# Peptides against a protein of PDB entry 5B16: the designs that were tried, part 13

Target 1, 136 residues: chain A of PDB entry 5B16
Amino acid sequence: TPSRINHNERLEFLGDAVVEFLTSVHLYYLFPSLEEGGLATYRTAIVQNQHLAMLAKKLELDRFMLYAHGPDLCRESDLRHAMANCFEALIGAVYLEGSLEEAKQLFGRLLFNDPDLREVWLNYPLHPLQLQEPNT
Target 2, 136 residues: chain A of PDB entry 5B16 as posed
Amino acid sequence: TPSRINHNERLEFLGDAVVEFLTSVHLYYLFPSLEEGGLATYRTAIVQNQHLAMLAKKLELDRFMLYAHGPDLCRESDLRHAMANCFQALIGAVYLEGSLEEAKQLFGRLLFNDPDLREVWLNYPLHPLQLQEPNT

## One batch from the design tools (peptide; aimed at target 1 L30 T44 W121)

Design b2_p14_4_s1 (made by RFdiffusion4, then SolubleMPNN; from b2_p14_4, 5 letters changed)
Fold by OpenDDE base, seed 4:
Structure b2_p14_4_s1 (fold): chain B 136 residues (1-136), chain A 14 residues (1-14)
Amino acid sequence: as target 1 above (136 residues)
Amino acid sequence: MLERLREFLESLIP
């Protein structure tokens, strides 16, 4: 049986892919005239550690991380990296235990404080096969 | 609305 740390790293691996996938899909459909470079730039901005750490903070993961790993997180960059990893692991867990749709909803909810932008992001039409993923 | 979204995304670019 893998250690808790190993398991968390595995979830992080999965979550990283899920976050990248969701981001890519939504950007692709939301901006049909945007070239690959622009799409990639936006994706990078969304999934960068600094941003994911901000999303993690909305879930108060910073308090959790400092409580559990405070001595190892003396640098702001270390805390940011750890929070980003933890966020990815969380998304991975949501996907694993729930569905891609649930991961999508959580990610979108955290991504935007503006409810109008959130609705645009979450409700923009996706490919039918992707919409059926939760059933697999 | 998409312009507002674009502005948001641009704000995230380092």
Scores: peptide ipSAE 0.675, ipTM 0.952, DockQ to the pose 0.830
OpenDDE base, seeds 1, 2, 3, 5: peptide ipSAE 0.670, 0.663, 0.670, 0.662; ipTM 0.951, 0.950, 0.951, 0.948; seed 5 fails the geometry check

Design b2_p14_4_s2 (made by RFdiffusion4, then SolubleMPNN; from b2_p14_4, 7 letters changed)
Fold by OpenDDE base, seed 4:
Structure b2_p14_4_s2 (fold): chain B 136 residues (1-136), chain A 14 residues (1-14)
Amino acid sequence: as target 1 above (136 residues)
Amino acid sequence: NLQKLLEFLESLIP
């Protein structure tokens, strides 16, 4: 079996794709008149390390990272990057062990503190094929 | 709410 680090990197790889996909799909359906440039801009904004790190802080991953890797994370940018990666790994793990729906719910819950916006985000449909095969 | 969502998204743009 791969080392813990390798496992986390693999989960991060998967989670990155899941976050990117969910973001893309929801933006696509939420804003049917928005051109690709706008969609891409908002996607980038959502998935940028700084934002994902903020989401990670909601899960108190910063405390975890400082405890586990404090000496390696002296710079704020390094901490943000590490937290973002850890967040992606978490989403990857949720997808892997659970489902795309569970990943969607977790991600959406963290994206918005405003419950109205959260519901708007989460209630837009995903593609039927992904809904039917959420773990593929 | 979509407008509010857009405003939120805009706020994330660096």
Scores: peptide ipSAE 0.637, ipTM 0.947, DockQ to the pose 0.797
OpenDDE base, seeds 1, 2, 3, 5: peptide ipSAE 0.631, 0.619, 0.629, 0.615; ipTM 0.945, 0.941, 0.942, 0.941; seed 5 fails the geometry check

Design b2_p14_4_s3 (made by RFdiffusion4, then SolubleMPNN; from b2_p14_4, 6 letters changed)
Fold by OpenDDE base, seed 4:
Structure b2_p14_4_s3 (fold): chain B 136 residues (1-136), chain A 14 residues (1-14)
Amino acid sequence: as target 1 above (136 residues)
Amino acid sequence: LLDKLKAFLDSLIP
């Protein structure tokens, strides 16, 4: 059986893909006239470690990380990187144990403090997606 | 709203 660390890394792997996918899909539909370069720029901005760490802080994952790994996270950059990874693992876990829809809802809720922006992000008309979740 | 969203996204660009 894999260690807890290995499991977290696997969840991070999955979560990274989910975050990128959700970001890509929403950007694609929200900005139909934006060229690929612009879409990629926004995607990069959304999924960059410093931004994901900000989202993680909304869930108080910083307190969790300091409790679990405080001595190893004395640098702000180290904490940021760890929080981003933990956030990805969380999204991966939500997708794994729940659904893509649940991951979408959580991610969208955290992306925006502005309820109007949150609503347009989450409720913008998209083509239906039929996804097969990985077996566990 | 789309302009507001764009402004938000622009603010995230490093």
Scores: peptide ipSAE 0.687, ipTM 0.953, DockQ to the pose 0.829
OpenDDE base, seeds 1, 2, 3, 5: peptide ipSAE 0.685, 0.680, 0.684, 0.682; ipTM 0.951, 0.952, 0.951, 0.953; seeds 1, 3 fail the geometry check

Design b2_p14_4_s4 (made by RFdiffusion4, then SolubleMPNN; from b2_p14_4, 6 letters changed)
Fold by OpenDDE base, seed 4:
Structure b2_p14_4_s4 (fold): chain B 136 residues (1-136), chain A 14 residues (1-14)
Amino acid sequence: as target 1 above (136 residues)
Amino acid sequence: NLQKLLEFLQSLVP
């Protein structure tokens, strides 16, 4: 596998963790009375390939994927999976070369079209250590 | 807004 692909897979690996982490943290603080099962269910819903692919479409990653990998993505499910992976890689790159805060902002901005919900999600209090050391 | 957020999240559950 070319180094370019390996790099993308590494970014995807990182991005997967970042997306899951951000989702977990925000859900945890936003819903202090929600049981673990509910938290886990909603986390899964947010980070599932179908949903991440929808977020990817907001960035027009579908056009990118079709341009770069069109012949391999003839099935809708394949395209969704690839877009989700690409989205994770993008978040990973933003975290790597930017910050957790930047990743948070981008992810939150894409999660919600409703600006009120977006602001609630993005500005809800996080743990002080996370705020102090966002790139740890 | 939290209730709306919950409703949004529920809508994502497959």
Scores: peptide ipSAE 0.650, ipTM 0.950, DockQ to the pose 0.835
OpenDDE base, seeds 1, 2, 3, 5: peptide ipSAE 0.644, 0.636, 0.639, 0.635; ipTM 0.946, 0.945, 0.945, 0.945; seeds 1, 2, 5 fail the geometry check

Design b2_p14_5_s1 (made by RFdiffusion4, then SolubleMPNN; its pose is not in this set)
Fold by OpenDDE base, seed 4:
Structure b2_p14_5_s1 (fold): chain B 136 residues (1-136), chain A 14 residues (1-14)
Amino acid sequence: as target 1 above (136 residues)
Amino acid sequence: SKLQEFLDQIVAEA
């Protein structure tokens, strides 16, 4: 039986892939004339630790992290990194326990505060994911 | 578009 830390790291691994996949697919369809370099630039910005940490704050994961690991997160950069990892683990868990659709909805809801932009993002077609989930 | 402008802001903060 893996420790909670190991389980969280595994969920982070899965969540990282889900976030990157969803981001890639939406960008691909939303910007059909944008070159690969431009798509990659947007993707990098969206999925980097700094941005994911901002999304995590919307779920008050900062309070969670400070409660659980406050003494180890005295530096803002450390907190940001931990929050990004926790956010990925959360997305991984949503995908694992729910579906890609549920992960998409959660990620889209957090990515955009503007409901109009959110709707544009979420209404673009996604290719079905035919991959099986890893066993836990 | 407004969407692209929003994404550009994220890039600028990166």
Scores: peptide ipSAE 0.696, ipTM 0.954, DockQ to the pose 0.874
OpenDDE base, seeds 1, 2, 3, 5: peptide ipSAE 0.693, 0.690, 0.681, 0.684; ipTM 0.955, 0.954, 0.952, 0.953

Design b2_p14_5_s2 (made by RFdiffusion4, then SolubleMPNN; its pose is not in this set)
Fold by OpenDDE base, seed 1:
Structure b2_p14_5_s2 (fold): chain B 136 residues (1-136), chain A 14 residues (1-14)
Amino acid sequence: as target 1 above (136 residues)
Amino acid sequence: SELQAYLDSIVAAA
């Protein structure tokens, strides 16, 4: 329905900001000596549609999208874009109805298959007065 | 450093 579409677009808007924020904050604290250009490069790579679509695939959003919108997504690039948008909407929904912490946890779980790396990412101190992780 | 290496791989795939 049109109302549902609008709702999803609004969630996508919110989710985009949440993903951007979480990525920025974690990169900032995880790499205190990395120059701005390097931080920006990592952020861009993490939040771009291609990467978010890959994360979305872990949730099998591709199957959902093809089932619901198969005829409209005949191009791989279109599917990727739609998956990224859907992923953002999901993160937005988690933040909206849950919390930033829940969004952080979900995003981190999807961002890293390696549980050790995931732990570093998720549990890294996000305060300048806190001890930094030794194995970044 | 291992984390950074992983992030580098994401950049490389971009």
Scores: peptide ipSAE 0.725, ipTM 0.957, DockQ to the pose 0.890; fails the geometry check
OpenDDE base, seeds 2, 3, 4, 5: peptide ipSAE 0.721, 0.725, 0.723, 0.721; ipTM 0.957, 0.957, 0.957, 0.957; seeds 2, 3, 4, 5 fail the geometry check

Design b2_p14_5_s3 (made by RFdiffusion4, then SolubleMPNN; its pose is not in this set)
Fold by OpenDDE base, seed 1:
Structure b2_p14_5_s3 (fold): chain B 136 residues (1-136), chain A 14 residues (1-14)
Amino acid sequence: as target 1 above (136 residues)
Amino acid sequence: SKLQEYLDKIVEEA
């Protein structure tokens, strides 16, 4: 329905900001000696459609997209874009219905298959101002 | 670090 589509687009908008925020915060603290240019390079790579689509595959969003919208996703780039958008909407929904912490945990779990790297990413101390961001 | 190496890989695949 048009209402549902609009809601998904709003969730995507929110999720995009959440993903970028979480990425920025973690990069900032994990790499205190890295210059802004390097931080920006990592952030761009992490949040771009191609990478988010890879994360979306871990949730089998590709199967969902092809099943529901196959005729409209005849090109790989279209599928990638749709998967990235859906992933952002999902993160937005987790933030909205849950908390920033839950979004952080989900994003971290998907970002790293290696549990050791995941642990480093997720458990690095954060500044109180970042921790005090709205939960929902 | 191992973490930075992993992130470098993401950059390279972009």
Scores: peptide ipSAE 0.707, ipTM 0.957, DockQ to the pose 0.888
OpenDDE base, seeds 2, 3, 4, 5: peptide ipSAE 0.700, 0.701, 0.703, 0.700; ipTM 0.955, 0.954, 0.956, 0.954

Design b2_p14_5_s4 (made by RFdiffusion4, then SolubleMPNN; its pose is not in this set)
Fold by OpenDDE base, seed 1:
Structure b2_p14_5_s4 (fold): chain B 136 residues (1-136), chain A 14 residues (1-14)
Amino acid sequence: as target 1 above (136 residues)
Amino acid sequence: SKLEEFLQKIVQEA
């Protein structure tokens, strides 16, 4: 329905901000000696459609997209874009219905298959101002 | 570091 589509687009908008925020915060603290340009490069790489689409595949969103919208996704780039958008909407929904912490945990779990890297990413100490951010 | 190597891989796959 149009209402549902609109809601998904709003969730995507929210999720995009959440993904970028979480990425920025973690990069900032994990790389204290890295200049802004380097931080921005890593952030761009993490949040770009191609990478988010890969994360979306871990949730089998590709199967969902092809099943529901196959005729409209005949190009790989179209599928990638749709998967990235859907992933952002999902993160937005997790933030909205849960908390920033839950979004952080989900995003971190999907970012890294390696449990050691996941541990480093998720459990690095954050600034008190970030810790004091509202849960939702 | 291992983390840097991983992130650089993501950059290169762009």
Scores: peptide ipSAE 0.660, ipTM 0.948, DockQ to the pose 0.875
OpenDDE base, seeds 2, 3, 4, 5: peptide ipSAE 0.654, 0.656, 0.658, 0.649; ipTM 0.946, 0.946, 0.947, 0.945

Design b2_p14_6 (made by RFdiffusion4)
Pose (drawn by RFdiffusion4):
Structure b2_p14_6 (pose): chain A 136 residues (1-136), chain P 14 residues (1-14)
Amino acid sequence: as target 2 above (136 residues)
Amino acid sequence: AELQEALDEIVAAR
């Protein structure tokens, strides 16, 4: 009778929705002309596990992760995939303890390497229907 | 424009 609640699968399950939300909202507001197709395309291109793993390496998550040795089979696939999942667990936990804005800042800073692109991603403009009318 | 280009690079790398 093992304990499954001691894993990061909980914070991964949360982080999945967290990353999905951040990507969806940012890709929504930064492209008020782009339809659902491009939005889903960019979103599915960002939430990809390989991309999330390479993005996870920027936090050196492979050095701080509790990845144990397997029975015999232990390829790079298991390691990188573990990084990918653990990253979502991390951003889920940041979303939980810290505010949502802290998840926005974390994922935003981690996405674009150029600091000049982050200022746009983090500071998304209002909706065009809100832009025309300042008050209501 | 630079943002769109950077995102297209992510899409192309997929």

Design b2_p14_6_s1 (made by RFdiffusion4, then SolubleMPNN; from b2_p14_6, 7 letters changed)
Fold by OpenDDE base, seed 1:
Structure b2_p14_6_s1 (fold): chain B 136 residues (1-136), chain A 14 residues (1-14)
Amino acid sequence: as target 1 above (136 residues)
Amino acid sequence: DKLREFLDQIVASQ
């Protein structure tokens, strides 16, 4: 059985893909007239460590990281990277234990504080094939 | 448009 640390790294790997996939799908449908370059720009910004770290703060992952790993997080960049990784691992875990839909809902709830924007993001019709991903 | 503006803010913050 792999160590918990190894498991978390695997979850991070999975979560990274899930976050990027969800972001790509939603951007593709929400902006049908936007060229690939524009879509890529938004995707990069959304999934970048700095942004994911901000989302992680909403889950108080910063408090967790400083409490558990304070000595190893002397720099803001280190904390940001760790928080982003932990966020990805969390999304990966939600996907693994739940479904892509549950990961989508969680990511959308954290991505938008404005409920109107959240509804637009989450409720835009998606192609069934993009939603038919393995639950585990 | 509001969504676009929000995403532009994310881009600008990076």
Scores: peptide ipSAE 0.682, ipTM 0.953, DockQ to the pose 0.869
OpenDDE base, seeds 2, 3, 4, 5: peptide ipSAE 0.672, 0.672, 0.682, 0.672; ipTM 0.949, 0.949, 0.953, 0.949; seeds 2, 3 fail the geometry check

Design b2_p14_6_s2 (made by RFdiffusion4, then SolubleMPNN; from b2_p14_6, 7 letters changed)
Fold by OpenDDE base, seed 4:
Structure b2_p14_6_s2 (fold): chain B 136 residues (1-136), chain A 14 residues (1-14)
Amino acid sequence: as target 1 above (136 residues)
Amino acid sequence: SKLKEYLDKIVASS
């Protein structure tokens, strides 16, 4: 049985892939004429620690992190990195315990405060991704 | 589009 830290790192690993995949698919469909370089630029910006930390803040993960690890997160950059990791772990957990659709909905909801933009993002078709949880 | 503008802002902030 893995420790809590190990479990969170595993969830982060999974969540990172889910966020990357969802971002890639939506960008691909939303911008059919955009070259790979442009798609990659958007993806990088969306999934980088700084941006994911901002999304995490919407869930008040900053307060959670400060509560759990405040003394170790005195630097803003450290907090940002930890929040991004925690956000990925959260997405990973949602995917694991729920579905890709639920992860998509959560990510889309946080990515856009504007409900109109959110609907545009979420209404584009996604190819189903059926993955098996690795055997432990 | 508004979506592109929003994404451009994310890029600009990086």
Scores: peptide ipSAE 0.719, ipTM 0.958, DockQ to the pose 0.842
OpenDDE base, seeds 1, 2, 3, 5: peptide ipSAE 0.719, 0.717, 0.708, 0.712; ipTM 0.960, 0.958, 0.955, 0.957

Design b2_p14_6_s3 (made by RFdiffusion4, then SolubleMPNN; from b2_p14_6, 6 letters changed)
Fold by OpenDDE base, seed 4:
Structure b2_p14_6_s3 (fold): chain B 136 residues (1-136), chain A 14 residues (1-14)
Amino acid sequence: as target 1 above (136 residues)
Amino acid sequence: DKLKAFLDEIVAAA
């Protein structure tokens, strides 16, 4: 049985893939005439640590991180990196214990504060993806 | 459009 830290890293691994996939699929459908380079640019910006950390702040994960790891997060860059990882782990956990749809909804809700943009993002079709449970 | 503009801002902030 892995330690809690190892488990979190595994969830982060899974969440990273989920965020990457969801972002890719939505961008693909939302911008049908955009070339690969443009799609990749948007994806990179959305999933980079700086942006994910900002999304994590909406869930007040910064408070959690400072509570749990305050002495190790004295610099802003350290906190940002840790928050991004924690956010990925959260998405991974939502997918693992729930579904891709629930991960999609959570990510979309956090990605857009504007309800109109959120609705546009979330209502585009996704390609079905059936994955085995990572621990089985 | 509005969505593209929003995403462009994310890119610009990177």
Scores: peptide ipSAE 0.691, ipTM 0.952, DockQ to the pose 0.846
OpenDDE base, seeds 1, 2, 3, 5: peptide ipSAE 0.684, 0.684, 0.680, 0.686; ipTM 0.950, 0.950, 0.949, 0.951; seed 1 fails the geometry check

Design b2_p14_6_s4 (made by RFdiffusion4, then SolubleMPNN; from b2_p14_6, 7 letters changed)
Fold by OpenDDE base, seed 4:
Structure b2_p14_6_s4 (fold): chain B 136 residues (1-136), chain A 14 residues (1-14)
Amino acid sequence: as target 1 above (136 residues)
Amino acid sequence: SKLKAYLDQIVAAS
């Protein structure tokens, strides 16, 4: 059985893939005429640490991180990096214990404060993806 | 579109 830290890193690994996949699929359908380079540019911006940290702040993960690891997060860049990792782990956990649909809903809800944009993003079809449990 | 504009802002902030 892995340590809690190792488990969190594994969840981060899974969450990174889920966020990458969801972002890719939605961009693909939402912008059918956009070339690969443009799609990649949007994806990179959405999933980079700086942006994921902003999404994490909406869940007040910054408070959690400072509570748990305050002495190690004195610099803004350190906090941002840790928050992004924690956010990925959260998405990974939601997928693992719930479903891809639940991960999709959570990510979309955080990605857009505007309910109209959120609705547009979430209502585009996703390609079915059935993944085995990472520990099985 | 409004969606594209929002995503462009995310790109610009990177």
Scores: peptide ipSAE 0.730, ipTM 0.960, DockQ to the pose 0.844
OpenDDE base, seeds 1, 2, 3, 5: peptide ipSAE 0.726, 0.727, 0.721, 0.729; ipTM 0.962, 0.960, 0.958, 0.960

Design b2_p14_7 (made by RFdiffusion4)
Pose (drawn by RFdiffusion4):
Structure b2_p14_7 (pose): chain A 136 residues (1-136), chain P 14 residues (1-14)
Amino acid sequence: as target 2 above (136 residues)
Amino acid sequence: LEEVQEALDEIVEE
């Protein structure tokens, strides 16, 4: 009778929705002309596990992760995938304890390497239907 | 915005 609640699969389950939300909202507001197709395309291109793993390496998560040695089979696939999942667990936990804005800042800073692109991603404009009318 | 779109296209191409 093992304990499955001691994993990060909980915070991974939360992080999945967190990353999905951040990507969806940012890709929504930054492109008020782009339809659902491009939005889903960019989103699915960002939420990809390989991309999330390479993005996770920027936090050196491979050095701080509690990855144990397997029975015999232990390739790069398990390690990178573990980084990918553990990253979602991390951003889920940051979303939980810290505010949602802290998850926005974390994922936003981690996405673009150029600091000049972050200022756009983090500071998304209002909706065009809100832009025309300042008050209501 | 054009530069963000180009950076995103590069991610999509990969």

Design b2_p14_7_s1 (made by RFdiffusion4, then SolubleMPNN; from b2_p14_7, 9 letters changed)
Fold by OpenDDE base, seed 4:
Structure b2_p14_7_s1 (fold): chain B 136 residues (1-136), chain A 14 residues (1-14)
Amino acid sequence: as target 1 above (136 residues)
Amino acid sequence: LKKLEEYLNKIVAS
């Protein structure tokens, strides 16, 4: 049986890929005229630890992390990094035990508090194969 | 999309 830490790291590994994939796909279709550099800039901004930590805070993961690992997270930067990792692990778990669509929905809901932006992000037309096989 | 771009730019600038 793998340790809790190893399992969490595995989920984080998976979640990192899912978050990056979803971000990439949505940016690609939302901004068809944006060059690669611009797409990459937006992606980096969305998936950076500071931003993911902000999303994690919406799920009160900061409270969870302080409860579980408080002594090791005395610095804000350490807490942000840990929260970002935990967020990735959560997304990984949602994908693993649910679906890519569920991961997409959760991620999109957290990305934007503005319902209009959320709807644009979540419902923007994607490739037909992606629509047909959302659990790929 | 303009509003979205503005939001994303805000994240980039942070």
Scores: peptide ipSAE 0.628, ipTM 0.946, DockQ to the pose 0.808
OpenDDE base, seeds 1, 2, 3, 5: peptide ipSAE 0.639, 0.627, 0.626, 0.621; ipTM 0.944, 0.944, 0.943, 0.942; seeds 1, 3, 5 fail the geometry check

Design b2_p14_7_s2 (made by RFdiffusion4, then SolubleMPNN; from b2_p14_7, 8 letters changed)
Fold by OpenDDE base, seed 1:
Structure b2_p14_7_s2 (fold): chain B 136 residues (1-136), chain A 14 residues (1-14)
Amino acid sequence: as target 1 above (136 residues)
Amino acid sequence: MEKLKEYLDKIVAS
C-alpha cells in the first residue's frame, strides 16, 4: 500500500500531463498561425506553478493547505508550489475517476472567469476523430 | 479571439 504522499505525487504526475495536454491541444487549435515559440510561451505561462496556484485559490485550496500543513508552508513560494501540486493532483484525480472531458471542463471553468472567454476556450472546434476516441 | 489572446498575454506578463 503506497503512502499518502506517494499517492498524491502519483496523482500530481498524472495531472501534470493532463493539464499540459489540454493546454497544448487548445492552444494548437485556437492559434493555428502561431509559431511553436509562441505556443510554448502561452503553455508555460498557463501551467507554471504561480498560475496554477492562482487557479487553486479559486477552489480555496489555500485555506485547506494552511489547515493541514500550515507549519510547513511559512514561505509564500512554498505555499504556491504546494498549491500548484495540489491542483495538479486534483485534475489527475478527476481524469482518473472521471474522464478527460470532465478534467477539461473543470480546468476551463477555473482558467476563465469570463464566460465568453471560457466558451471560446472550451468549444473551439477540434478534430472530429477526437470526439470518437476514448477520453479516459 | 483577440480578447482571449489579450487575456493570455496578461498571464504571460504576470
Scores: peptide ipSAE 0.689, ipTM 0.955, DockQ to the pose 0.823
OpenDDE base, seeds 2, 3, 4, 5: peptide ipSAE 0.679, 0.680, 0.682, 0.682; ipTM 0.953, 0.953, 0.955, 0.954; seed 3 fails the geometry check

Design b2_p14_7_s3 (made by RFdiffusion4, then SolubleMPNN; from b2_p14_7, 8 letters changed)
Fold by OpenDDE base, seed 2:
Structure b2_p14_7_s3 (fold): chain B 136 residues (1-136), chain A 14 residues (1-14)
Amino acid sequence: as target 1 above (136 residues)
Amino acid sequence: MEKLKAYLDSIVES
């Protein structure tokens, strides 16, 4: 049986792909005239550790991380990386135990504090097959 | 959409 650490790393692996995918899909639909380079620039910015760590703070993951791993996270860059990884693992878990739609909703809610921006992001049309992905 | 783009631009610039 895999260790808890191994499980978290596997969830992170999955979550990384889910975050990347969701970001890509939404950008693709929201900016139909933007060239690939521009789409990639936005995606990179959204999924970079610094940004994901900011999203993680909204869930107070930093408090948990410092409590559980304080000595190992004394450097700001280490904490940021750990928070980003934890965020990805969370999204991975939501996808795994729930659905892509649930992961999309959580990710979108955290991406924007502005309700208007959140509305635009979350309610832009996605492919029907993506919305109908079964729960696992 | 313009507001969204502006916000995303701010993330790029951060």
Scores: peptide ipSAE 0.682, ipTM 0.954, DockQ to the pose 0.827
OpenDDE base, seeds 1, 3, 4, 5: peptide ipSAE 0.681, 0.673, 0.671, 0.681; ipTM 0.955, 0.954, 0.954, 0.955

Design b2_p14_7_s4 (made by RFdiffusion4, then SolubleMPNN; from b2_p14_7, 8 letters changed)
Fold by OpenDDE base, seed 1:
Structure b2_p14_7_s4 (fold): chain B 136 residues (1-136), chain A 14 residues (1-14)
Amino acid sequence: as target 1 above (136 residues)
Amino acid sequence: MEKLLAYLDKIVAE
């Protein structure tokens, strides 16, 4: 059977795609007049390691990482990358065990502290093709 | 929507 580490890497792979997809879908429909370059810029910013690490801090993953892997995370960049990976794995797990909707809700809640912005992001009407994606 | 865009701009600037 695959190791736990291998499983986490697989979850990270899945989560990376889910985060990318959710970000793309929301940006696409929320900003219909925004050109592709702008959409790509915002997507890159949202899914980059630095930002995902910030989202991970909201779940106190930094405390966990330092506790469990402190000796291996001496550099800030290493910690950031590890936190981003862990965040992706978490989203992947939520998608896998739950649904795309649950992953969407979790991601949206973490993405915005402002409840008004969260509401717009999460509840803006989506294109029918975007809603036709599999739940799991 | 404008507020949302402004927030995303902050993320880009980070």
Scores: peptide ipSAE 0.677, ipTM 0.953, DockQ to the pose 0.854
OpenDDE base, seeds 2, 3, 4, 5: peptide ipSAE 0.659, 0.662, 0.670, 0.657; ipTM 0.949, 0.950, 0.952, 0.947; seed 5 fails the geometry check

Design b2_p14_8 (made by RFdiffusion4)
Pose (drawn by RFdiffusion4):
Structure b2_p14_8 (pose): chain A 136 residues (1-136), chain P 14 residues (1-14)
Amino acid sequence: as target 2 above (136 residues)
Amino acid sequence: TLERVQEHLDELVP
């Protein structure tokens, strides 16, 4: 009778929705002209596990992760995939304890390497229907 | 800046 609640699968399950939300909202507001197709395309291109793993390496998560040696089979696939999932667990936890804005700042800073692109991603404009009318 | 963001995102498309 093992304990499955001691894993990061909980915070991964949360982080999945967290990363999905952040990507959806940012890709939504930054492209008020783009339809659903491009939005889903960019989103699915970003939420990809390989991309999330390479992005996770920027936090050196491979050095701080509790990855144990397997029975015999232990390729790079298990390690990178573990990084990918653990990253979502991390952002989920940041989303939980820290505010949602802290998840926005974390994922935003981690996405674009150029600091000049982050200022756009983090500071998304209002909706065009809100832009025309300042008050209501 | 926004065009560069779009171009960078296009590079991420499989």

